# Designs tried in a protein design run: peptides against a protein of PDB entry 8PQO. Part 133

Target 1, 252 residues: chain A of PDB entry 8PQO
Amino acid sequence: VLLKEYRVILPVSVDEYQVGQLYSVAEASKNETGGGEGVEVLVNEPYEKDGEKGQYTHKIYHLQSKVPTFVRMLAPEGALNIHEKAWNAYPYCRTVITNEYMKEDFLIKIETWHKPDLGTQENVHKLEPEAWKHVEAVYIDIADRSQVLSKDYKAEEDPAKFKSIKTGRGPLGPNWKQELVNQKDCPYMCAYKLVTVKFKWWGLQNKVENFIHKQERRLFTNFHRQLFCWLDKWVDLTMDDIRRMEEETKRQ

## One batch from the design tools (peptide; made by RFdiffusion4, then SolubleMPNN)

Design b1_p20_7_s2 (from b1_p20_7, 14 letters changed)
Fold by OpenDDE base, seed 1:
Parts: sequence; C-alpha cells; structure tokens
Structure b1_p20_7_s2 (fold): chain B 252 residues (1-252), chain A 20 residues (1-20)
Amino acid sequence: as target 1 above (252 residues)
Amino acid sequence: KELTLEIVLGSILMYLESKF
C-alpha cells in the first residue's frame, strides 16, 4: 500500500471550484472519443452517513468494447470491468476504484478535502499518527511546466500564459503562490487529495503502486491546469446552470 | 499471469486516461 497526499493550490475559491470542477469534468468527457460508452450507472442517489450528506454514485466501466477482440478473448472474467464508487459531499469527496478480477488485491482510494488555504494543513484527513508518518505530501504547481509531460502540454492550457478576462487572474508567474498571499482580492484554495493505492501482486506491488501514483499525479496536474485556463467559461455559471447542463446532456 | 497482469493494468490505465 502506498499513500500520497497531493496538494493542488488554485487561485479560486472553494465555492468557485465546485462549479469549475463539474464543468471541467463534463468538458473533459466531451473531448474523449467514445466518452460514456460502456459506462453503466448502477446507483446515483443521495446518501447520509455519520453526518456526511451528499450524492453517492456507483458506475461500472465496461472496457470490453475499448480493447481488441483478441484481448477480450484472453481476458479473465472481470478483468475489463472497473468499478467506481463515489461519495460527493463537497467540499469533501471520496472515490473508490476497484477491479472485479483483482477483488481485494487492488484499490485506488481518493479522498479530497477542499480548503480555503495554501496547502499548509497537516493531516487534514485525520489519519492515525503512525499512518500519517508514511504519507508523502506532494505539491502540484499548475504553473510549473516542468511538471507537465511534453505530450500533454497545450499552450491554451498553460496557466503561465493564460489571463482571465472576467476575473483578471493570471498569468501565473514563478512566484504566483507567494504573491497570492499579498493579493487580498484573489481567492485561493487547496485540494488535499489523499490517494491510497493498493496493488497486491507478488514481486510487482511497489512498481505498480508507484506507476498508478504517477498517473494520478499526471491526471491531477492536467485537470487543474485546464480548470484554471477555462476559468472564463465557468466562473459566471451557477450550480443550477451546471445541473441544467447535466440534465440536458442526459436527455441526448 | 503476466498476460493477465498486462490486461488488468491496461484496464486501469484506460480508465484513468478516460478522466483526462
């Protein structure tokens, strides 16, 4: 098991981020060819547990149609099915990813707190001290081009070049986080993403767990670069606007 | 076992990449 806490600092408020995240997720899904194909929504309902209230979703990603026929024929039962369980109680979110074949031997858990700070809180997820000692804190800087793979880089999604017309935020220079402290009119937040990866496979556990973390970091980096650079597209939207957009998409 | 691992890892990767 490998735990890392990714801290993503953004020049947006916690309230703004809720809209921006939903918008960006929807936009990213549109950009993927075949998006939504093979996704089965088993559950989508409100939940309440231990004082936490939100929306629970259980989705199965059936990947059989996304692989070559010979892979499908060779795949063990359940190997091409990914389960995603999500508890969305913003500003807290939890996602659990499993695979039918691996059962208890594979887990990705992503627990996120969105806080109006600069990523300075320690153990925001309230782990036991012994467990917290083994968590690496990883700061993601959305303006740092060196954290972006060349194949992922797009100039239109570069926070170091983007200037928001509607808010005046950006571009983000090398010291943008330090400068943000002195900008009273610019909101900021940190997404504390505790990622737990378990991949129990003899001789390959650490390698695969590290690989998955690398992919998650890549995902978080690219996603939040997009979220910021799309600020002018979503900053004036309300949660009601987002809900209407989602309903309209479901009708198609 | 190696082929199974590759298929599973491929599935996980495809899922993760679908979030991009």
Scores: peptide ipSAE 0.468, ipTM 0.910, DockQ to the pose 0.721
Fold by OpenDDE base, seed 4:
Structure b1_p20_7_s2 (fold): chain B 252 residues (1-252), chain A 20 residues (1-20)
Amino acid sequence: as target 1 above (252 residues)
Amino acid sequence: KELTLEIVLGSILMYLESKF
């Protein structure tokens, strides 16, 4: 098991982020070829547990159509099915990812707190001290091009080049986080993403777990660069606007 | 088995890629 806490600082408020996240998820999905294909929604319902109130979703990603026929024929039962369980109680979110074949031997858990700070809180997820000491804190700087793979880089999604017309935010220079403290009119937040990866396979645990973390980091980096660079597209939207857009998309 | 591992890892990767 490998745990890392990714801290993503953004020049947006916690309230703004809620809109931006939903917009960016929808936009990213549209940009993906075959987005939504093979996705089965088993559950989508409100939940209340231990004072936490939000929306619970259970989705199955059936990937059989995404692989060559010979792979599908050789694939063990459940190997091409990914389960995603999500508890969305913004500003808190939890996602659990499993695979039918691996059963309990594979787990990706992502627990996120969105806080109006600069990523300075320790153990925001309230882990036991013994567990917390094994968590690596990883800061993601959305303005740092060196954290982006060349194949993922897009100039239109570069926070170091983007200037928001509507808010005046950006471009983000090398010291943007330090300068942000002195800008009273610019909100900021940090997404604290505690990622737990388990891959129980003799001799390959560490390698695969590190690999998955590398992919998650890549995802978080690219997503939040997009979120910021799309600021002018979503900053004036309300949650009602987002909900309407989602409903309209479902009807199509 | 190596093939099974590759298929599973491929599935995980494909899922993660779908989130981009």
Scores: peptide ipSAE 0.471, ipTM 0.910, DockQ to the pose 0.727
Fold by OpenDDE base, seed 5:
Structure b1_p20_7_s2 (fold): chain B 252 residues (1-252), chain A 20 residues (1-20)
Amino acid sequence: as target 1 above (252 residues)
Amino acid sequence: KELTLEIVLGSILMYLESKF
């Protein structure tokens, strides 16, 4: 098992981020051709548990149609099915990813707190001390081009180049985080993303767990670069606007 | 066994990439 806490600092408020996140997810989904194919929504309902209130979703990603025929023919039962269970109670979110074939031997858990700070809180997820001492804190800098793979880089999604017309935020220079604390008119937040990865396979556990973390970090980096660079597209949207956009995306 | 691992890892990767 490998745990890392990714801390993503953004020059937006927690309230703004809620809109921006939903917009960016919807926008990214639109950009993915056939992205909805093979996704089965089993559950999508409100939940209440231990004072936590939000929306619970259970989705199955059936990947059979997205792999070559020879892979599909050779795949054991459940190997091409990914289950995603999500508890969305903003500003807290939890996602659990499993695979039918691997059962309890594979897990990706992503627990996120969105806080109006600069990533300075320790153990925001309230882990036991013995567990917390094994968690690596990883800061993601959305303005740092060196953290972006060349194949993922887009100039229009570069926070170091983007200037928000509506808010005046950006571009983000090398010391933007340090300067942010002195900019009283600019809101900020941190997404604390505790990622737990388990891949129980003799001889390959650490390698695969590290690999998955690299992919998650890549995802978080690219997503939040987009979120910021799309600021002018979503900053004036309401939650009702977002819901309409989500419905439109579902129909595609 | 090795093929199964590759298929599973491929599935995980494909899922993760779908989130981009």
Scores: peptide ipSAE 0.484, ipTM 0.913, DockQ to the pose 0.720
Fold by OpenDDE base, seed 3:
Structure b1_p20_7_s2 (fold): chain B 252 residues (1-252), chain A 20 residues (1-20)
Amino acid sequence: as target 1 above (252 residues)
Amino acid sequence: KELTLEIVLGSILMYLESKF
């Protein structure tokens, strides 16, 4: 088991982020060909637990149609099925990812707190001290090009180049986080993403767990770079606007 | 076993890439 807490600082408010996240997820999904195919929604319902109130979803991603025929033929039962269970109670979110074939031997858990701070809170997820001491805190700097793979880099999604017309935010220079504290009119937040990866496979667990973390970090980095650079597209939208957009998309 | 691992990892990656 390998735990890392990714801290993503953004020059947006917690309230703004809720809109921006939903918009960016929707926009990113449009760029994926066949993203909706093979997705089975088993559950989509409200929940309430321990003062946490939100929406629970259980989706199965059937990837059989996304792989070559020979892979499908060789794949063991359940190997191409990914289960996603999500508890969305913004500003808190939890996602649990499992695979039917791996059963309890594979887990990705992503727990996120969105806080109006600069990533200074320790153990925001309230882990036991013994567990917390093994968690690596990883700061993601969305303006740092060196954290982006060349194949993922797009100039139009570079926070170091982007200037928001509507808000005046950006571009984010090398010391943007330090300068942010002196900009009283610019909101900020941190997404604290505790990622737990378990991959029980003799001789390969550490390698695979680290690999998955690298992929998660890559995804978080790219996503939040997009979120910021798309600021002018979503900053004037309300949650009601987003809900209407989602409903319209479902009708198509 | 090795092929199964590759298929599972590929599946995980495909899923993750579909999210962001």
Scores: peptide ipSAE 0.482, ipTM 0.913, DockQ to the pose 0.805

Design b1_p20_7_s3 (from b1_p20_7, 13 letters changed)
Fold by OpenDDE base, seed 2:
Structure b1_p20_7_s3 (fold): chain B 252 residues (1-252), chain A 20 residues (1-20)
Amino acid sequence: as target 1 above (252 residues)
Amino acid sequence: KELELKIVLGAILDYLNSKF
């Protein structure tokens, strides 16, 4: 098991981020070819647990159509089915990812707190001390080009080049996080993403777990760069606007 | 076992890439 807490600082408020996240997820899904194919929604319902209120979803991603025929033919039963269970109670979210074939030997858990700070809180997810001492804190700087793979880099998604016309935020220079403290009119938040990866496989556990973390970090980095650079597209939207957009997308 | 690993890892990565 390998745990890392990714801290993503953004020059947006917690409330703004809720809109921006939903917009960016929807936009990213539109840009992906074949998105949504093979997704089965088993559950989509409100939940209430221990004072947490939100939306619970259980989806199965059937990836048989996404792999070559020969892979599908050789795949053991359940190997191409990914289960996603999500508890969305913004500003808290939890996602649990499992695979039918791997059963208890595979887990990705992503727990996110969105806080109106600069990523300075320790153990925001309230882990036991013994567990917390094994968690690596990883800061993602959306303005740092060195954290982006060349193949993923797009100039239109570079926070170091982008300036929001609507808000005046950006471009984000090398010291943007330090300068943000002095900008009283610019909101900020941190997404604390505790990622737990378990891949129990003899001789390969650590290698695979590290690899999955590398991919998660890459995804988080790219997503939040997009979210910021798309600020002018979503900053004036309300949650009601987002809900309407989601309903319109479901009807297409 | 190596083939099974590659298939499962491929599925996981495909899923992850579909989320963002």
Scores: peptide ipSAE 0.470, ipTM 0.921, DockQ to the pose 0.756
Fold by OpenDDE base, seed 4:
Structure b1_p20_7_s3 (fold): chain B 252 residues (1-252), chain A 20 residues (1-20)
Amino acid sequence: as target 1 above (252 residues)
Amino acid sequence: KELELKIVLGAILDYLNSKF
């Protein structure tokens, strides 16, 4: 098991981020997969537990159509089915990812707190001290081009080049986080993403767990760069606007 | 076993890439 806490600082408020996240997820999904093909929604219901109130979803991603025929024919039973269980109680979110073939031998858990700070809180997820000792804190700087793979780089998604017309935010220079403290009118937040990866496979556990973390970091980096650079597209939207857009997309 | 691993990892990565 390998745990890392990714801290993503953004020049947006916690409330703004809720809209921006939903918008950016929708846009990214459209651009990469063309929508929810092969996604089965088993559960989508409100939940209330221990004072946490939110929406619970259980989805199965059937990836058989996304792989070549020969891979599908050779795939073990359940290998191409990914289960996603999500508890969305913004500003808290938890996602648990499993695979039918791997059963208990594979787990990705992503627990996120969105806080109106600069990533300075320790153990925001309230882990036991012994568990917290094994968590690596990883800061993602959306303005740092060196954290972006060349194949992922797009100039239109570069926070160091982008300036929001609607908000005046950006471009983000090398010291943007330090400068943000002195800008009373610019909101900021940190997404604390505790990622737990388990891949129990003899001789490959650590290698695969590290690899998955590398991919998660890549995804978080690219996503939040997009989120910021798309600020002018979503900053004036309300949650009702987002819901309407989602409903319209489902009807198409 | 190696083939099984590659298939599973491929599926996981495809899923992850579909989310962001």
Scores: peptide ipSAE 0.453, ipTM 0.916, DockQ to the pose 0.786
Fold by OpenDDE base, seed 1:
Structure b1_p20_7_s3 (fold): chain B 252 residues (1-252), chain A 20 residues (1-20)
Amino acid sequence: as target 1 above (252 residues)
Amino acid sequence: KELELKIVLGAILDYLNSKF
């Protein structure tokens, strides 16, 4: 098991981020061909547990149509079925990813707190002290080009070049996080993403767990660069606007 | 979250393919 807490600082408020995240997820999904194909929604309902109120979703991603025929024919039973359980109680979110074939030997858990700070809180997920000692804190700087793979780099998604017309935020210089403290009118937040990866397979555990973390870091970096650079597209939208957009997309 | 899943699924599939 490998745990890392990714801390993504953004020059947006916690309330703004809720809209921006939903917009950016929807936009990114449109850019991927075959989005939604093979997704079975088993559960989509409100939940209440231990004072946490939100929306619970259970989805199965059936990958049979997304792999070559020979892979499908050779794949063990359940290998191409991924379960995603999500508890969306913004500003808290939890996602648990499992695979029918791997059973207890595979787990990805992503727990996110969105806080109106600069990523300075320790153990925001309230782990036991012994467990917390084994968590690496990883700061993601969306303005740092060195954290972006050359193949992922787009100038239109570069926070160091982007300036929001609607908000005046950006471009983000090398010291943008330190400068935020002095900018009373610019909101900021941190997404604390505790990622737990378990991949129990003899001889491959550490390699695969580290690889998954590398992919998660890459994803979080690119996603939040997009989210910020798309600020002018979503900052004036309401949650009701987002819900309407989601409903319209479901009808297509 | 969908993008996260797709990347992770790719990693899992790559691993599974290595067993064939």
Scores: peptide ipSAE 0.258, ipTM 0.801, DockQ to the pose 0.075
Fold by OpenDDE base, seed 3:
Structure b1_p20_7_s3 (fold): chain B 252 residues (1-252), chain A 20 residues (1-20)
Amino acid sequence: as target 1 above (252 residues)
Amino acid sequence: KELELKIVLGAILDYLNSKF
């Protein structure tokens, strides 16, 4: 088991982020071909537990149609089925990812707190001290080009180049986080993303767990760079606007 | 076993790439 807490600092408010996240997820999904194919929604219902109130979803991603025929023929039973269970109680979110073939030997858990701070809170997820001491805190700097793979880099999604017309935020220079403290009119937040990866496979556990973490970090980095650079597209939207957009998309 | 692992890892990666 390998745990890392990714801290993503953004020059947006917690309230703004809720809109921006939903918009950016929707926009990113449009860019993926066949993203909706093979997704089975088993559960989509409200939940309430221990003062946490939100929406629970259980989806199965059937990837059989997205792989070559020969891969599908060689795939063991359940290998191409990914289960996603999500508890969305913004500003708290939890996602649990499992695979039918791997059963208890595979887990990705992503727990996120969105806080109006600069990533200074320790153990925001309230782990036991013994567990917390093994968690690596990883700061993602969305303005740092060196954290982006060349194949993922797009100039239009570079926070170091982007200037928001509507808000005046950006571009984010090398010391933008330090300068943010002195900019009273610019809101900020941190997404604390505790990622737990378990991959029990003899001789490969650490390698695969580290690999998955690298992929998660890559995804978080790219997503939040997009979120910021798309600020002018979503900053004036309300949650009601987003809900309407989602409903319209479902009807198509 | 190696082939099965590659298939599973491929599926996981495909899923992750579809989220963002």
Scores: peptide ipSAE 0.464, ipTM 0.919, DockQ to the pose 0.804

Design b1_p20_7_s4 (from b1_p20_7, 13 letters changed)
Fold by OpenDDE base, seed 1:
Structure b1_p20_7_s4 (fold): chain B 252 residues (1-252), chain A 20 residues (1-20)
Amino acid sequence: as target 1 above (252 residues)
Amino acid sequence: KELTLKIILGAMLKYLESKF
């Protein structure tokens, strides 16, 4: 098991981020060919547990159409089916990702707290002290180009170049986080993303777990760079606007 | 097993890319 807590600081409020996240997820899904194809929604219902209230979803991603034919032919049964269980209780979210073939031998858990701070809280997910000692805290700086792979880099998604017309936020210079503390009118937040990766196959545990973490870090970095650079597209939207957009997308 | 793992990891990457 490998745990890392990714801390993503953004010059947006917790309330703004809720809209921006949903917008950016929807936009990213549109950019992928067949974004809704092969997604089976098993459960989509409200839940209440231990004072946490939110929406629970269980989805199966059938990836047979997204892989080459030869891969489909070689894939064991269930190997291309990904189960996603999500508990969405913003500002808290938990996602558990499993594979039908791997069963209990493979798990990715992503637990996120969105806090109105600069990533300074320790053990926000309230792990046992012994477990917390094994968690690496990883700061993602969305303005740091060195954290972005050259193949992923887009100038239009560079926070160091972007200036929001609607909010006046950006561009984010090398010391933007320190400067943000002095800007009383600029909201900020941190997404604390505790990622647990479990892979039980002997001899491959560390390799696979580290690989998955590397991919998660890459995705979080790119996603939040997009989220910020798309600020002018979503900052004036309401949650009702987002819901309408989601409904319209489901009808297509 | 190695081929199966590569397939699963490939599928997982496709899933993750679909989310972000």
Scores: peptide ipSAE 0.425, ipTM 0.907, DockQ to the pose 0.801
Fold by OpenDDE base, seed 2:
Structure b1_p20_7_s4 (fold): chain B 252 residues (1-252), chain A 20 residues (1-20)
Amino acid sequence: as target 1 above (252 residues)
Amino acid sequence: KELTLKIILGAMLKYLESKF
C-alpha cells in the first residue's frame, strides 16, 4: 500500500472551485476521445453517514470498446471493467476505484478535502498517527512548468501565461503563492487529495503502486492547470447553471 | 500475469483519462 497526499493550491475560493471543478470535468471530457461511452450507472442516490451528507454513485466503466481488439480478445473476464464508487459531499469527496478481475487485490482510493488555506494543515483526513507517518505530502504547483510533461504542455493551459479578464487573477509567477498572502482581494484554497493505492501482487506491488501515483499526479496537475486557465469560462456560472448544463448534456 | 497486468493498467489509464 502506498499513500500520498497531494496538495493543490489554487487562487480560487472553495465555493468557486465547486463550480470550476464540475465545469472543467465536463469540458475535459469533451476534449478526450471516447468519453462517457461504456459507463453504466448502477446507483445514484443521496446518502447520510456519520454526519456526512451528499450524493453516492456507483458506476461501472466497461472499457472493452476503448482498447484494441487483440487486447479485448486476451483480456480475462472482468479485467476491463472498472468500478467507481463515489461519495460526493462537497467540500469533502471520496472515490473508490476497483477492478472486477483483481477484486480485493487492487484498490485506488481518493479522498479530498477542499479547505480555504494554503495547504498548511497536517493530517486533514484524520488518519491514525501510525498511518499518517507513512504518508508523503506532495505539493502540486500549477505554475511550475517543470512538473508538466512536454507532451502535456499547452500554452493556453499555462497558468504562468494566463491572465483572467474577469477577475484579474494571474499570471502566476514563480513566487505566486507567497505573493497571494498579500493579495487581500484574491481568494485561495487547497485541495488535499489523499490517494491510497493498493496492488497486492508479489514482486509488482511497489512498481505498480508508484506507477499509478505518477499517473494520478500527472492528471491532477493537468486538470488544475486547466481549471485555472478556464477561470473566465466558469467563474460567473452558478451551481444552478452547472446543473442545467449537466441536464442538457444528458439529453444529447 | 504480466499480460493481465498490462491489460488492467491500460484499462485504468483509459478510465483516468475519462475523468480528467
Scores: peptide ipSAE 0.418, ipTM 0.906, DockQ to the pose 0.742
Fold by OpenDDE base, seed 3:
Structure b1_p20_7_s4 (fold): chain B 252 residues (1-252), chain A 20 residues (1-20)
Amino acid sequence: as target 1 above (252 residues)
Amino acid sequence: KELTLKIILGAMLKYLESKF
């Protein structure tokens, strides 16, 4: 088991982020060919537990149509089915990802707290001390180009170049986080993303777990760079606007 | 087994890319 807590600082408020996240997810999904194809929604219901109120979803991603024919032919039963269980109770979110073939031998859990701070809280997910001491805190700087793979880099998604017309935020220079503290009119937040990766095949645990973390970090970095650079597209939207957009998308 | 793992990881990547 390998745990890392990714801390993503953003020059947006927690309330703004809720809109921006949903918008950016929707936008990113549009850019993917075959987005939504093969997704089976098993459960979509409200839940309440220990004062946490939110929406629970269980989805199966059937990826057979998204892989080459030869891969489909070689894939054992269940290998291309990904289960996603999500508890969405913003500002808290939990996602558990499993694979039918791997069963309990493979798990990715992503637990996120969105806090109006600069990533200074320790153990925001309230782990036991023995578990917390093994968690690596990883700060993602969305303005740091060196954290972005060349193949992923787009100038229009570079926070170091982007300036929001609507908000005046950006561009984010090398010391933007420090400067943010002095900018009382600019909101900020941190997404604390505790990622747990479990892979229980002997001799491959560390390799696979580290690989998954590498991919998660890459995705978090790219996503939040986009989220910020798309600020002018979503900052004036309300949650009601987002809900309406989602409903319209479901009808298409 | 190794091939299966590669398939699963590939599928996982496609899944993750669809989310972010």
Scores: peptide ipSAE 0.412, ipTM 0.903, DockQ to the pose 0.778
Fold by OpenDDE base, seed 4:
Structure b1_p20_7_s4 (fold): chain B 252 residues (1-252), chain A 20 residues (1-20)
Amino acid sequence: as target 1 above (252 residues)
Amino acid sequence: KELTLKIILGAMLKYLESKF
């Protein structure tokens, strides 16, 4: 088991982020071939547990169409089926990802708190002290180009170059986080993303767990760079606007 | 087993890429 808490600081409010996240997910999905194809929604219902109220979803991602034919032919049954269970209670979110073939031998859990701070809270997910000692805190700086792979870099998604016309935010210089404290009119937040990766196959545990974490970090970095650089596209949208866009996309 | 693992990891990456 390998746990890391990724802390992503953004010059947006917690309320703004909710809109931006949904917009950015939708936009990223549009850019991918086969967005929504092979997604089976098993459950989509409200839940209430221990004072947490939100939406629970269970989806199966059938990825057979997204892999080469030879891979599909060699894949054992269930190997290309990903189960996603999500508890969405913004500003809290939990996602559990499993593979049908691997069953209990492989799990990715992502738990996110969105807080109006600069990533200074320790153990925001309220782990037991012994468990918390094993969590590495990883800060993602969306302005730091060195954290971005060359193959992922896009100039139009570079926070160090982007300036929001609507909000005046950006570009984000090397000391943008420190400068943010002095800018009373600029909101900020941190997404605390506790990622748990479990892989039980002996001899491959650390390798696979580290690999998954590397991919998650990459995805979080790219996603939040996009989210910020798309600020002018979503900052004036309401949650109702987002819902309408999602409904329109489903009809397409 | 190694091939199966590679297939699963590849699928997982495709899934993750679809989310972000």
Scores: peptide ipSAE 0.432, ipTM 0.909, DockQ to the pose 0.796

